# Designs tried in a protein design run: peptides against a protein of PDB entry 3OIQ. Part 118

Target 1, 212 residues: chain A of PDB entry 3OIQ
Amino acid sequence: KNRIFVSSSKDFEGYPSKAIVPVQFVALLTSIHLTETKCLLGFSNFERRGDQSQEDQYLIKLKFKDRGSERLARITISLLCQYFDIELPDLDSDSGASPTVILRDIHLERLCFSSCKALYVSKHGNYTLFLEDIKPLDLVSVISTISTKSTNSSKHSSSELISECDLNNSLVDIFNNLIEMNRDEKNRFKFVKLIHYDIELKKFVQDQQKVL

## One batch from the design tools (peptide; made by RFdiffusion4, then SolubleMPNN)

Design b1_p23_4_s1 (from b1_p23_4, 6 letters changed)
Fold by OpenDDE base, seed 2:
Structure b1_p23_4_s1 (fold): chain B 212 residues (1-212), chain A 23 residues (1-23)
Amino acid sequence: as target 1 above (212 residues)
Amino acid sequence: SFSISYSHSKEELLEELEEELKE
């Protein structure tokens, strides 16, 4: 089955009311919700949706039905947090209860680019996105990818079915949306407030701002 | 870099969706 690349979470409004569709997107991690009963990851490309919150445009469920899947979910959260240097709240270690993690607005402190494969599952017009695969993307690699394709049209690396064009276009769109948010005085997002804001990111943002 | 992969059966996905609709 061909996996559909999704550039907007609005695409799901046109999807069948009863289907299972494999999808893929790239977005920023915005939230983590781990409880005793569920694990959710929120992602966004910060596409403008009127006055609606731009966080959690893609709400992804992790498999959480048995001890094995729960363990895998916890490992997933730990590995993501380790990769992105996300500080997990000090879970009060003394309660023998499974750690509850609730993080929101992650994008205000860190740009956590992630490539996600998911299953769109719908019934009676309602849908859920189930995680099939997650790959965190390094910000330096993202910046390099955007910067190099602006110059080099030529390398056909044919192997994975998702057009390198779709990925790059989505990455560019995300940065453009972040630049717009940064310019908006009412928006809480500011590049200078990112913990990892460095000279490379500053230069990249400045160069992108000249094109917008 | 790392990747984490999940497997789901069709039946499992439909059951999980039905549980969500009851909440």
Scores: peptide ipSAE 0.509, ipTM 0.923, DockQ to the pose 0.730
Fold by OpenDDE base, seed 3:
Structure b1_p23_4_s1 (fold): chain B 212 residues (1-212), chain A 23 residues (1-23)
Amino acid sequence: as target 1 above (212 residues)
Amino acid sequence: SFSISYSHSKEELLEELEEELKE
């Protein structure tokens, strides 16, 4: 089955009430929820949805059924946090208790762009997204990709069949949404409050603000 | 950069969805 690129989590409202559909999206990591019984990752593109929270528009469940899958989930969280420089409580505590990790509003401190493949699974009109694949994206690379109009198809490895156009459009949309949030005095998101806010990001945001 | 991949059976996915609907 062909994987569907999803630009909005609203697309799922039109999906079949009983289906398994492979999907792909790019979004910001907003939350991590690891307990003894489940592991969830929240993502958002910050598309405006009325007065609803813009966090966790894509709630992704990780496989968490056995010791092997639980270990993989913990490794996934550790690797994401290591990549994005997110501080985790020591997961290696000898206390035999599976460490609980609950992180929210990650986007307020760090822009954690991620490419996700998931399975949309629905029954009786309700759905869950199950993680199939996750790849973190480097912010500098994201900025470079948006800033360079699609002139040189530099041979990035052919393995991810994301339409380059779909990826770029989603990345632009995310930044545009963040710019709108940054302009809103009621919104907690501010670029200047990001831990990694630098001259490059500042310049990029300023340049994008002139186009909007 | 890294990539992590997961595999699921159809039966497993349907069972997990049914459990979530009970919570």
Scores: peptide ipSAE 0.506, ipTM 0.922, DockQ to the pose 0.695
Fold by OpenDDE base, seed 1:
Structure b1_p23_4_s1 (fold): chain B 212 residues (1-212), chain A 23 residues (1-23)
Amino acid sequence: as target 1 above (212 residues)
Amino acid sequence: SFSISYSHSKEELLEELEEELKE
């Protein structure tokens, strides 16, 4: 089955009540939940859902069934945090207890763009998204990708053609949603509060605001 | 950049989903 690019988490409302469907999306990392029994990653594109929270629109489960998979989950969290310069709370559990990491509202401090592949698994209308692949995206690269109107369909023959169009559209939509949030006085998100807010991001946001 | 990949069997996915529905 071809992997489906998902631009909205609302698409899952129309998915089969009993299925396994490979999907992919691009979104911002919003939360990390690592405990002794599970690992969850929250992502969002901040699509407006009425009065509902825009956080964790994509709740992704990591495989966490044995010591090997638990180790891989912990490595995944460590690598994501290292890549995005996210400070992990001191895992100084002198107690020999598995380190618990609960991070929320990551997007308020850092824009952590991630490309995810997942399995949509449903039974009786309930579904879970299981992580198949995660790739963090560099913000400078994201900005450059949006700014360069992709006239260059570089025929990179990678068999998993994320439509460059779908990727670009999703990235643009995310920024547009963030701009709307930034304009909303009730929203906690502000670009100027990002730790990595620089001249390049400022310029990009200003230019994008002129198109909205 | 990095990429991390996970593999799941169909049986594992269904069992895990069933466990979640019991909680």
Scores: peptide ipSAE 0.506, ipTM 0.921, DockQ to the pose 0.728
Fold by OpenDDE base, seed 5:
Structure b1_p23_4_s1 (fold): chain B 212 residues (1-212), chain A 23 residues (1-23)
Amino acid sequence: as target 1 above (212 residues)
Amino acid sequence: SFSISYSHSKEELLEELEEELKE
């Protein structure tokens, strides 16, 4: 089945009221919600939606129905946090209780670009997105990809090829949205408040601001 | 870099969606 690239979470408003559709997107990780009963990841491209919160535009549910899937969800969170250098509260509670993790507004401190594959599942007009695959993206690699317009024809199997154009366009759109947020005095997002704000990111943002 | 993959049956996905609609 052909996987659909999604550039906006508004695309789902036009999706069938009863369907299972494989989708993919790139977005920033905004929230992590792990409890005893569920695991959710929030993502956003920060598309302007009027006065509504720009957070968690893509709410992705992880499989969390048995001990095996719960373990996989916890591993997923641990690996994401390790990759992005996100501090988790001590998961090592010796109490046999599964650790609870609630993180919000991740994008205010770290730009956590992620490539996601998910299943859109709808019934009666309501839908849920179920995670199929997640891959974190390195910020330096994201910046380099946007700057070079590089057609990385890496020989990965034809079935995993996100349209490089769609990926690059979405990454550019995210940065443009962040630049607009940074210019807005009412918006909490500021590039200079990012923990990893460096000379490279500063230069990239300054160069992008000249094109907007 | 890493990737993590999940598998779902159609039945599981529909059941989980029905549970979310009850909350």
Scores: peptide ipSAE 0.508, ipTM 0.923, DockQ to the pose 0.715

Design b1_p23_4_s2 (from b1_p23_4 with D1S L4I F6Y E10K E23K)
Fold by OpenDDE base, seed 5:
Structure b1_p23_4_s2 (fold): chain B 212 residues (1-212), chain A 23 residues (1-23)
Amino acid sequence: as target 1 above (212 residues)
Amino acid sequence: SFSISYSHSKEELLEELDEELEK
């Protein structure tokens, strides 16, 4: 089935009122919401939407119906947090209570770039995005990809090839949006407040600011 | 890097959407 690359969460406003559409996007992880009954991941590209919150533009639901799917959701969160160096409360509590994790505004401390595949499912104009696949992206690799315009043809099977153009454009757009947020004195986002803010990121941002 | 994949039936997806609309 043809998977649609989504560059804006506004694209869903034009989607069919009754459909199941496979989609993919790249965005920053902004929130994690794990409770006893649901698991949600929030993502954003921080496109300007007037005075609306720029967080959680993509709200992705994880399958959470049985012990098997719940375990997979917890593993997903653990692996994401391990990859991005996000501190989680111990999910392995021997207490038979499923741990609750509520993290918000992740982007204020860490840039967690993620490539997501999801199913857009709509009925009567309302929709939900269900996670099909998630892949975290390394920030150094993101910066290098944007800077070199290098199409890393990783030998992965033809079915997983995101248009390298679409991916790169979305990554550039995200950084441009973050630069605008960083310039806005009212915006809480500041590059210098990122825990992983280093000389490489600083240089990249400075170079990108000259083009904007 | 890692990837995690999920599978859904069509019926399951439609039921979950209905449950979200009833809340």
Scores: peptide ipSAE 0.508, ipTM 0.916, DockQ to the pose 0.727
Fold by OpenDDE base, seed 3:
Structure b1_p23_4_s2 (fold): chain B 212 residues (1-212), chain A 23 residues (1-23)
Amino acid sequence: as target 1 above (212 residues)
Amino acid sequence: SFSISYSHSKEELLEELDEELEK
């Protein structure tokens, strides 16, 4: 079955009430929830949804049924946090208690762009998204990708079957949504509060703000 | 950069969904 690119989590409202549909999206990591019994990753593109929280628009469940899958989930979290420079409690502590990790509002400190593949699984009109694949994206690469496609159709062969247009459109939409949030005095998100806020990101945001 | 992949059976996915609906 062909994998569907999803630009909005609202698309799932139109999906079949009983189906398994492979999907893919790009979004910002917003939350991590690891307990003894489950592992969830929250993602968002910060699409405006009335008065609802813009966090965790894509709530992704990791397989967590046996010791092998639990280990893989912990490795996934560790690798994501290492990649994005997110501080985690020591997950390898010899204390036989599985460490609990609850991180929220990650986007307030770090922009953690991620390419996700998931299975949409529905029954009785309710659905769950199960993680199939995750790949973190480098912010510098994201900025460069958005900036270069405005000028040169240089075919960088991204080896991933994601429509290059769909990916870029989603990345642009995310930044536009973040710019709107940054302009809103009631919104907690501010670019200047990002730990990794640098001259490059500042310039990119300023240039993008002129187009909006 | 890295990529991590997961596999699921259909039966497993349906069972997990039923468990989420019971909570």
Scores: peptide ipSAE 0.505, ipTM 0.915, DockQ to the pose 0.708
Fold by OpenDDE base, seed 1:
Structure b1_p23_4_s2 (fold): chain B 212 residues (1-212), chain A 23 residues (1-23)
Amino acid sequence: as target 1 above (212 residues)
Amino acid sequence: SFSISYSHSKEELLEELDEELEK
């Protein structure tokens, strides 16, 4: 199945009003919304969209219809939080209620790069993105990928539909957007406020800022 | 690194979208 790489959530404005389209994007995790009835993940590339919140540009719905899918959703949240070292609010263990997790503005504390595959499903002009696959990306690996212009086209088999170029371009765009946000005094995002802000990230940001 | 994969039937996706539009 041909999967479309999406560089902007605005691309969906041009999509058919009745379709199922497999898509793929790379973005930062911005929100987690797990309740008794739904599980949503918010992602953003922080593309400038006027005065609108740059969060949750990609709102991804997880399957949450039965005990099996609910379990998978909870596992997904747990694994993402474990991978990115995201502190989950103390799930009140005492209420036999399904643990509710509502996290927002994750990008203000941690850069959680994720490669997502989703299904764009539209009907009557509205659409929903359903998660097909999520893979967290390591920040060190992201930095290395951008820094080493992967001139090594390792001919990874023609089946991985994302051109290494599309992935790299999206990662660069995200960092450029974050740099712009960091320069904006009105923007809450600051690299120095990231919990994992280290010498490597600092150097990388400084080097990227010289090109912008 | 890990990956988590979900499978959806076409019918399930259309039903879920209909349920979201009715809310």
Scores: peptide ipSAE 0.507, ipTM 0.915, DockQ to the pose 0.746
Fold by OpenDDE base, seed 2:
Structure b1_p23_4_s2 (fold): chain B 212 residues (1-212), chain A 23 residues (1-23)
Amino acid sequence: as target 1 above (212 residues)
Amino acid sequence: SFSISYSHSKEELLEELDEELEK
């Protein structure tokens, strides 16, 4: 079955009321919710949705049904947090309880670009997205990818079915949305408040702002 | 860089969805 690249979480409104559809998207990690009973990851491309919150446009459920899957979920959270330098709150480890992690608005401090493969599963008009694969993307690599392909229209590397164009377009759209949010005085998102805000990111944002 | 992969059966996915709808 062909995996569908999703550019907007609104695409799911047109999906079948009873289906299992493999999907892929690129988005920013916005939330982590790990409890004793579930693990959820929130993602967003910050597409404008009227007055609705732009966080958690993609709510992804991790498999969390047995000790093995629970362990894998915890490892996933740990590896993501390690990769993105996300500080996990010191859960008072003194209670022998499974650590509960609730992080929100991650994008306000760090741009955590992630390539996700998921299963759209619907029944009775409701749907859930189940994580199949997650790959964190390095911000420097994201910036370089956008910058180089804006100049190199020519190389059709044919091999992976998901068009490098779809990935690049989504990355550009995310940055454009972030630039709009940064310009909005009412929006909490500001590039200068990112912990990893450096000269490279500053220059990239300035260059992109000239095109918008 | 890393990647983490998950496997699901169709039956498992449908059961988990039913459990979410009952809550």
Scores: peptide ipSAE 0.509, ipTM 0.916, DockQ to the pose 0.736

Design b1_p23_4_s3 (from b1_p23_4, 8 letters changed)
Fold by OpenDDE base, seed 4:
Structure b1_p23_4_s3 (fold): chain B 212 residues (1-212), chain A 23 residues (1-23)
Amino acid sequence: as target 1 above (212 residues)
Amino acid sequence: SFSLKYSHSKEELEEELEEELKK
């Protein structure tokens, strides 16, 4: 089956009530939930959904059913945190329990762009997204990708034809949504509060703000 | 950058979904 690029988590409302559909999206990591029984990653593109929370629009479940999968989940969290320079809370070592990690509102401190492949699995109209592949994206690379208009470089890289257009459009949409959030005095998100707020990001945001 | 890949059988996915719907 061809993998479907998803630009909005609302697309799932139109999906079959009983299906397995491979999907792909790009979004910001918003939450990490690792407990003894589950591992979830929250992602968002911050699309406006009325009064609903804009965080965790894509709630992705990691396989967490055996010691092997649990270990892989913990490695995944560790690697993501290392890549994005996310400080893991000191795991209270005093309980011989598996380390619990609960991080929320990650986007308030760090823009953690991620390309995710997942399986949409539905039954009776309910669905779960299962992680198939995660690739963290470097912010500098994201900014560069948006800033460089994809001139049709005929690089037939045989990788799954996510149109460079779909990826770029989603990245632009995310930034536009963040700019709107930044302009809203009631919104907690502010670019200047990002730990990694640098001259490049500042310039990019300023340039994008002129177009919106 | 890195990429982490997960594999799921159809049966595993259906079971995990059923477990979530029971919570």
Scores: peptide ipSAE 0.452, ipTM 0.912, DockQ to the pose 0.726
Fold by OpenDDE base, seed 1:
Structure b1_p23_4_s3 (fold): chain B 212 residues (1-212), chain A 23 residues (1-23)
Amino acid sequence: as target 1 above (212 residues)
Amino acid sequence: SFSLKYSHSKEELEEELEEELKK
């Protein structure tokens, strides 16, 4: 089955009540929930949903059923946090207790763009998204991709054809939503509060604000 | 960048979904 690119988590409202559908999306990492019994990643594109929370619009489950899958989940969290410079609490507690990580509102300190492949699995109208693949995206690369109207069909291998257009549109939409949040005095999100707020990001945001 | 691949059987996915519906 072809993988469906998802631009909005609302698309799932129209999905079959009993299905397995491979999907792909790009969003910001908003939360990490690792316990002894589960691992969840929250993502958002910050699409406006009225008065509803814009956090965790994509709640992704990692396989967590045996010691092997639990180890892989912990490695995934460690690699994501290493890539985005997210400080994890010391997972090396000398107490043989499984490390618990609960991080929320990650987007308030760091823009952690991620490309996710997942399985939409539904039964009786309820659904869960199971992680198949995750790729963190570098912010400088994201900014460059949006700023350069991608005339360069980089010959990325034919098999991971996210339409470069779908990726770019989603990245633009995310930034536009963040700009709106930044303008809202009631919203906690502010670009100037990002740990990695630099001259390049400042310039990019200023240029995008002129088009909105 | 890195890529981590997960595999699920249909049966595993249905079982995990059923466990979530019971909570």
Scores: peptide ipSAE 0.451, ipTM 0.911, DockQ to the pose 0.710
Fold by OpenDDE base, seed 5:
Structure b1_p23_4_s3 (fold): chain B 212 residues (1-212), chain A 23 residues (1-23)
Amino acid sequence: as target 1 above (212 residues)
Amino acid sequence: SFSLKYSHSKEELEEELEEELKK
């Protein structure tokens, strides 16, 4: 089956009530939920959905059935946190209990752009998204990609036709949504509160605000 | 950057979904 690029989590409302559909999206990491029994990653594009929280529009489940999958999930979290400079609470619980990590509102401090491949799995109208692949994106690279409209004609095999257009459009949409949130006095998101807020990001946001 | 790949059988995915629906 061809992988579907998803620009909105609303797309899943039109998906079959019983299916397995490979999907891909780009979003900001918003939450991490690791317990003894499950691992979930929350992502959002911050599309306006009325007065509801814009967090965790994509709730992605990691395989967590056995020691091998649990280990992989923990490695995934560790690698994401290392890549994005997310401070994990000391997972060194001296108690032989598996470390619990509950992080929320990650986007309020760090813009953690991620390209995700997942399986949409539905039964009886309910669905779960299972992680297949995750690739963190560097913010500088994201900004440069949007600014240059660079068709990365990197000769990586045309078979993973993630339309460079789809990726770029999603990244632009995310920034536009963040700009709207930043303008809203009631919204907690502010670019100036990001830990990594620098002159480059400031300039980029200012330039994008002129187009909106 | 890194890439982590996960593999799921159809049966595993259906079981996992059923477990989530019971919670």
Scores: peptide ipSAE 0.449, ipTM 0.912, DockQ to the pose 0.688
Fold by OpenDDE base, seed 3:
Structure b1_p23_4_s3 (fold): chain B 212 residues (1-212), chain A 23 residues (1-23)
Amino acid sequence: as target 1 above (212 residues)
Amino acid sequence: SFSLKYSHSKEELEEELEEELKK
């Protein structure tokens, strides 16, 4: 089955009531929920959905049914947090209880761009997204990718089966949504409050704001 | 960057969905 690129979590409203559909999207990591019984990752592109929370538009379930899958889920969280420089409470506490990790509003401190592959699984009109693959994206690389496509530079970035257009459009849409949130005085998101806010990000945001 | 691949059977996915609907 061909993998469908998803630009909006609203696309799932039109999906079959009973299906298994491979999907792919790019979004910001917004939450991590690890307990003794489940592991969830929240993602968002911050598409405006009326008065609904813009967080966790893509709620992704990790396989968490046996010791092997639980271990893989913990490794996934550790690797994501290491990559994005997210402080985790010490998972290595000698207390035989699996540590609970609940992080929310990650996007308020760090822009954690991620490319996700998932299975959309529906029954009776309800659905769950199951993680198949996650790839963290570097912010500098994201900025460079958006900036270079505005110039006809033919650099064949090789290997991902995603249409390069779909990826770039989604990244641009996310930044545009963040710019709108930053302009909204009621929104908690502000670029200047990001831990990694630097001159490069500042310049990029300023340049994007001129086009909006 | 890293990539982690997860495998699911159809039966496992349907069972996990049914469990989420009961909560």
Scores: peptide ipSAE 0.450, ipTM 0.912, DockQ to the pose 0.677

Design b1_p23_4_s4 (from b1_p23_4, 7 letters changed)
Fold by OpenDDE base, seed 1:
Structure b1_p23_4_s4 (fold): chain B 212 residues (1-212), chain A 23 residues (1-23)
Amino acid sequence: as target 1 above (212 residues)
Amino acid sequence: SFSIKYSHSKEELLEELDEELKK
């Protein structure tokens, strides 16, 4: 089956009640939940859903069924946190207990853009998203991609190409949603509170605000 | 940049979903 690019988590409301569908999306990492029994990653594009929380619109499960998969999940969390410069609580449990990591509202301090491939798995109308592939995106690269209307159809011949259009549209939508959140006095998100808020991001946001 | 890949069998996915529905 062809992988479907998903621009909204609401798309899943129209998906079959019993299916396995490969999907792909780009979103901000919002939460990490690693315990002894499960690993979940929360993502959001911050699409407005009325009065509902905009966090964890994409709740992704990592395979966590055996010691091998648990190790891979822990490595995934470690690599993501290292890449985005997220401080993990000291995993120095002297007790041989697997360290628990519960991080929420990551987007309030860091914009962690991620490209995810997942399997939508449904039964009896309920669904779960299982992680197939995760790739973190650099913020500078994201800003450059949006700012340069990529007339450069670089013929990256790989069959797994996200439509460059779908990627760009999703990235633009995320920034537009963040700008709206930044303007809302009730919203906790503020660009100036980001740890990595710099002149480049400031300029980009200011330029994008002129178009909205 | 990095990429981490996961593989699942159909049977594993359905079992995990069934376990979630029982909780």
Scores: peptide ipSAE 0.542, ipTM 0.926, DockQ to the pose 0.732; fails the geometry check
Fold by OpenDDE base, seed 3:
Structure b1_p23_4_s4 (fold): chain B 212 residues (1-212), chain A 23 residues (1-23)
Amino acid sequence: as target 1 above (212 residues)
Amino acid sequence: SFSIKYSHSKEELLEELDEELKK
């Protein structure tokens, strides 16, 4: 089955009421929800949806049915947090209680770009996204990719069949949405409040603001 | 960079969706 690239979570409104569709998207990690019974990751491209919260536009469920899947979910969270320099409570606590992790509004402190593959599963008009694959993206690499219109196929051998055009368009859209949020005095998102806000990001944002 | 892969059966996916609709 061909995997569909999704540029908006609104695309799912047009999807079949009973289907299993492989999808992929690029978005910012906005939330992590790990409990004893479930693991969810929230993502957003911050597309404007009227007055609705722009967080968790893509709510993805991780398999969490047995010890093996639970372990994989915990490893996934640990690796993501390690990659993005997000502080987690020690998940390896010798206390037999599985640690609960609830992180929200991650994008307010760190831009955590992620490439996700998921299964859209619908029944009776409701749907759930199940994680198939996750790959974090480096912010510097994202900025460089957007800035270089150059088709320099640096063979980063990540065999992810995302069309370069779809990826780039989504990344640009995310930044444009963030710029709009940054300009809105009512929005809590501000680039200058990002922990990793540096001269490179500042310059990139300033240059993008001139095009909008 | 890393990649983590998950596998699901069709039956598992439908069961989980049914459980979510009951909550």
Scores: peptide ipSAE 0.541, ipTM 0.925, DockQ to the pose 0.709
Fold by OpenDDE base, seed 5:
Structure b1_p23_4_s4 (fold): chain B 212 residues (1-212), chain A 23 residues (1-23)
Amino acid sequence: as target 1 above (212 residues)
Amino acid sequence: SFSIKYSHSKEELLEELDEELKK
């Protein structure tokens, strides 16, 4: 079955009540929830949904059923946090208890763009998204991609190519949504509060604001 | 950059969904 690119989490409202559908999206990492029994990653495109929280529009479950899958989930979180320079509480507690990690509102401090492949699994109208693949994206690369419209056709096999257009459009939409949030005095998101806010990001935001 | 891949059986996915509906 062809993987569907998802530009909005609202797309799932139109999905079959009983299905398994491979999907793909790009979004910002907003939350990490690791406990003894589950691992969840929250993502958002920050689409306006009335007065509802724009966080965790994509709630993704990691496989967490055995020691092997639990280890993989922990490695996933560690690698993501390492990549995005997210400080984790000491996971190394010698206490045989699996470390609990609960991080929220990650986007308020860091823009953590991620490309995700997931399985939409539904039954009786309820659904869960299961992680199949995660790839973090570098912010500088994201900005460069949007600015140049560069189709970097890296020689990855044609079957894994998201339409570069869909990816770029989603990245632009995310930035546009963030710009709107930044303009809203009631919104907690501000670009200037990002830890990695630099001259390049500032210039990019200013240039995008002129187009909106 | 890195990628991490997960595999699921259909049965596993349906069982996990059923467990979520019981909570």
Scores: peptide ipSAE 0.543, ipTM 0.926, DockQ to the pose 0.720
Fold by OpenDDE base, seed 4:
Structure b1_p23_4_s4 (fold): chain B 212 residues (1-212), chain A 23 residues (1-23)
Amino acid sequence: as target 1 above (212 residues)
Amino acid sequence: SFSIKYSHSKEELLEELDEELKK
């Protein structure tokens, strides 16, 4: 089955009530929820959805059914946090309990772009997204990709069925949404509050703000 | 960059979904 690129989590509202659909999206990591019983990753493109929270628009479940999958989930969290320089809270493991990690609003401090492949699984009108593949994206690479799209019809036959156009459009949309959030005085998101806010990001944001 | 891959059987997915719907 062809993998469907998803540009909005609203797309799932039109999906079959009983299906297994391979999907892919790009979004910002917004939350990490690792407990003894589950592992969830929250992602968002910050599409405006009225009064609904813009966080966790894509709630992705990691396989967490046995010791092997639990270990893989913990490794996944560790690798993501290492890649994005996310400080994990010191798990005061005074009790020999499995480390619990609950991080929210990650996007307020770090832009953690991620390319996710997931399985949309629905039954009786409800659905769950199961993680198949996660690839963190470097912010510099994201910025460069957006900035260079206008000129390079380079036939990079990336064997991935996803149109380079779809990826780039989603990345642009995310930045545009972040720019709108940054302009909103009521929104907690501010580019200048990002830990990794540098000259390159500043320039990129300034250039994009002129087009919006 | 890295990638982490997960595999699921159809049966596993349906079982996990059924568990989520019971909560």
Scores: peptide ipSAE 0.545, ipTM 0.927, DockQ to the pose 0.733

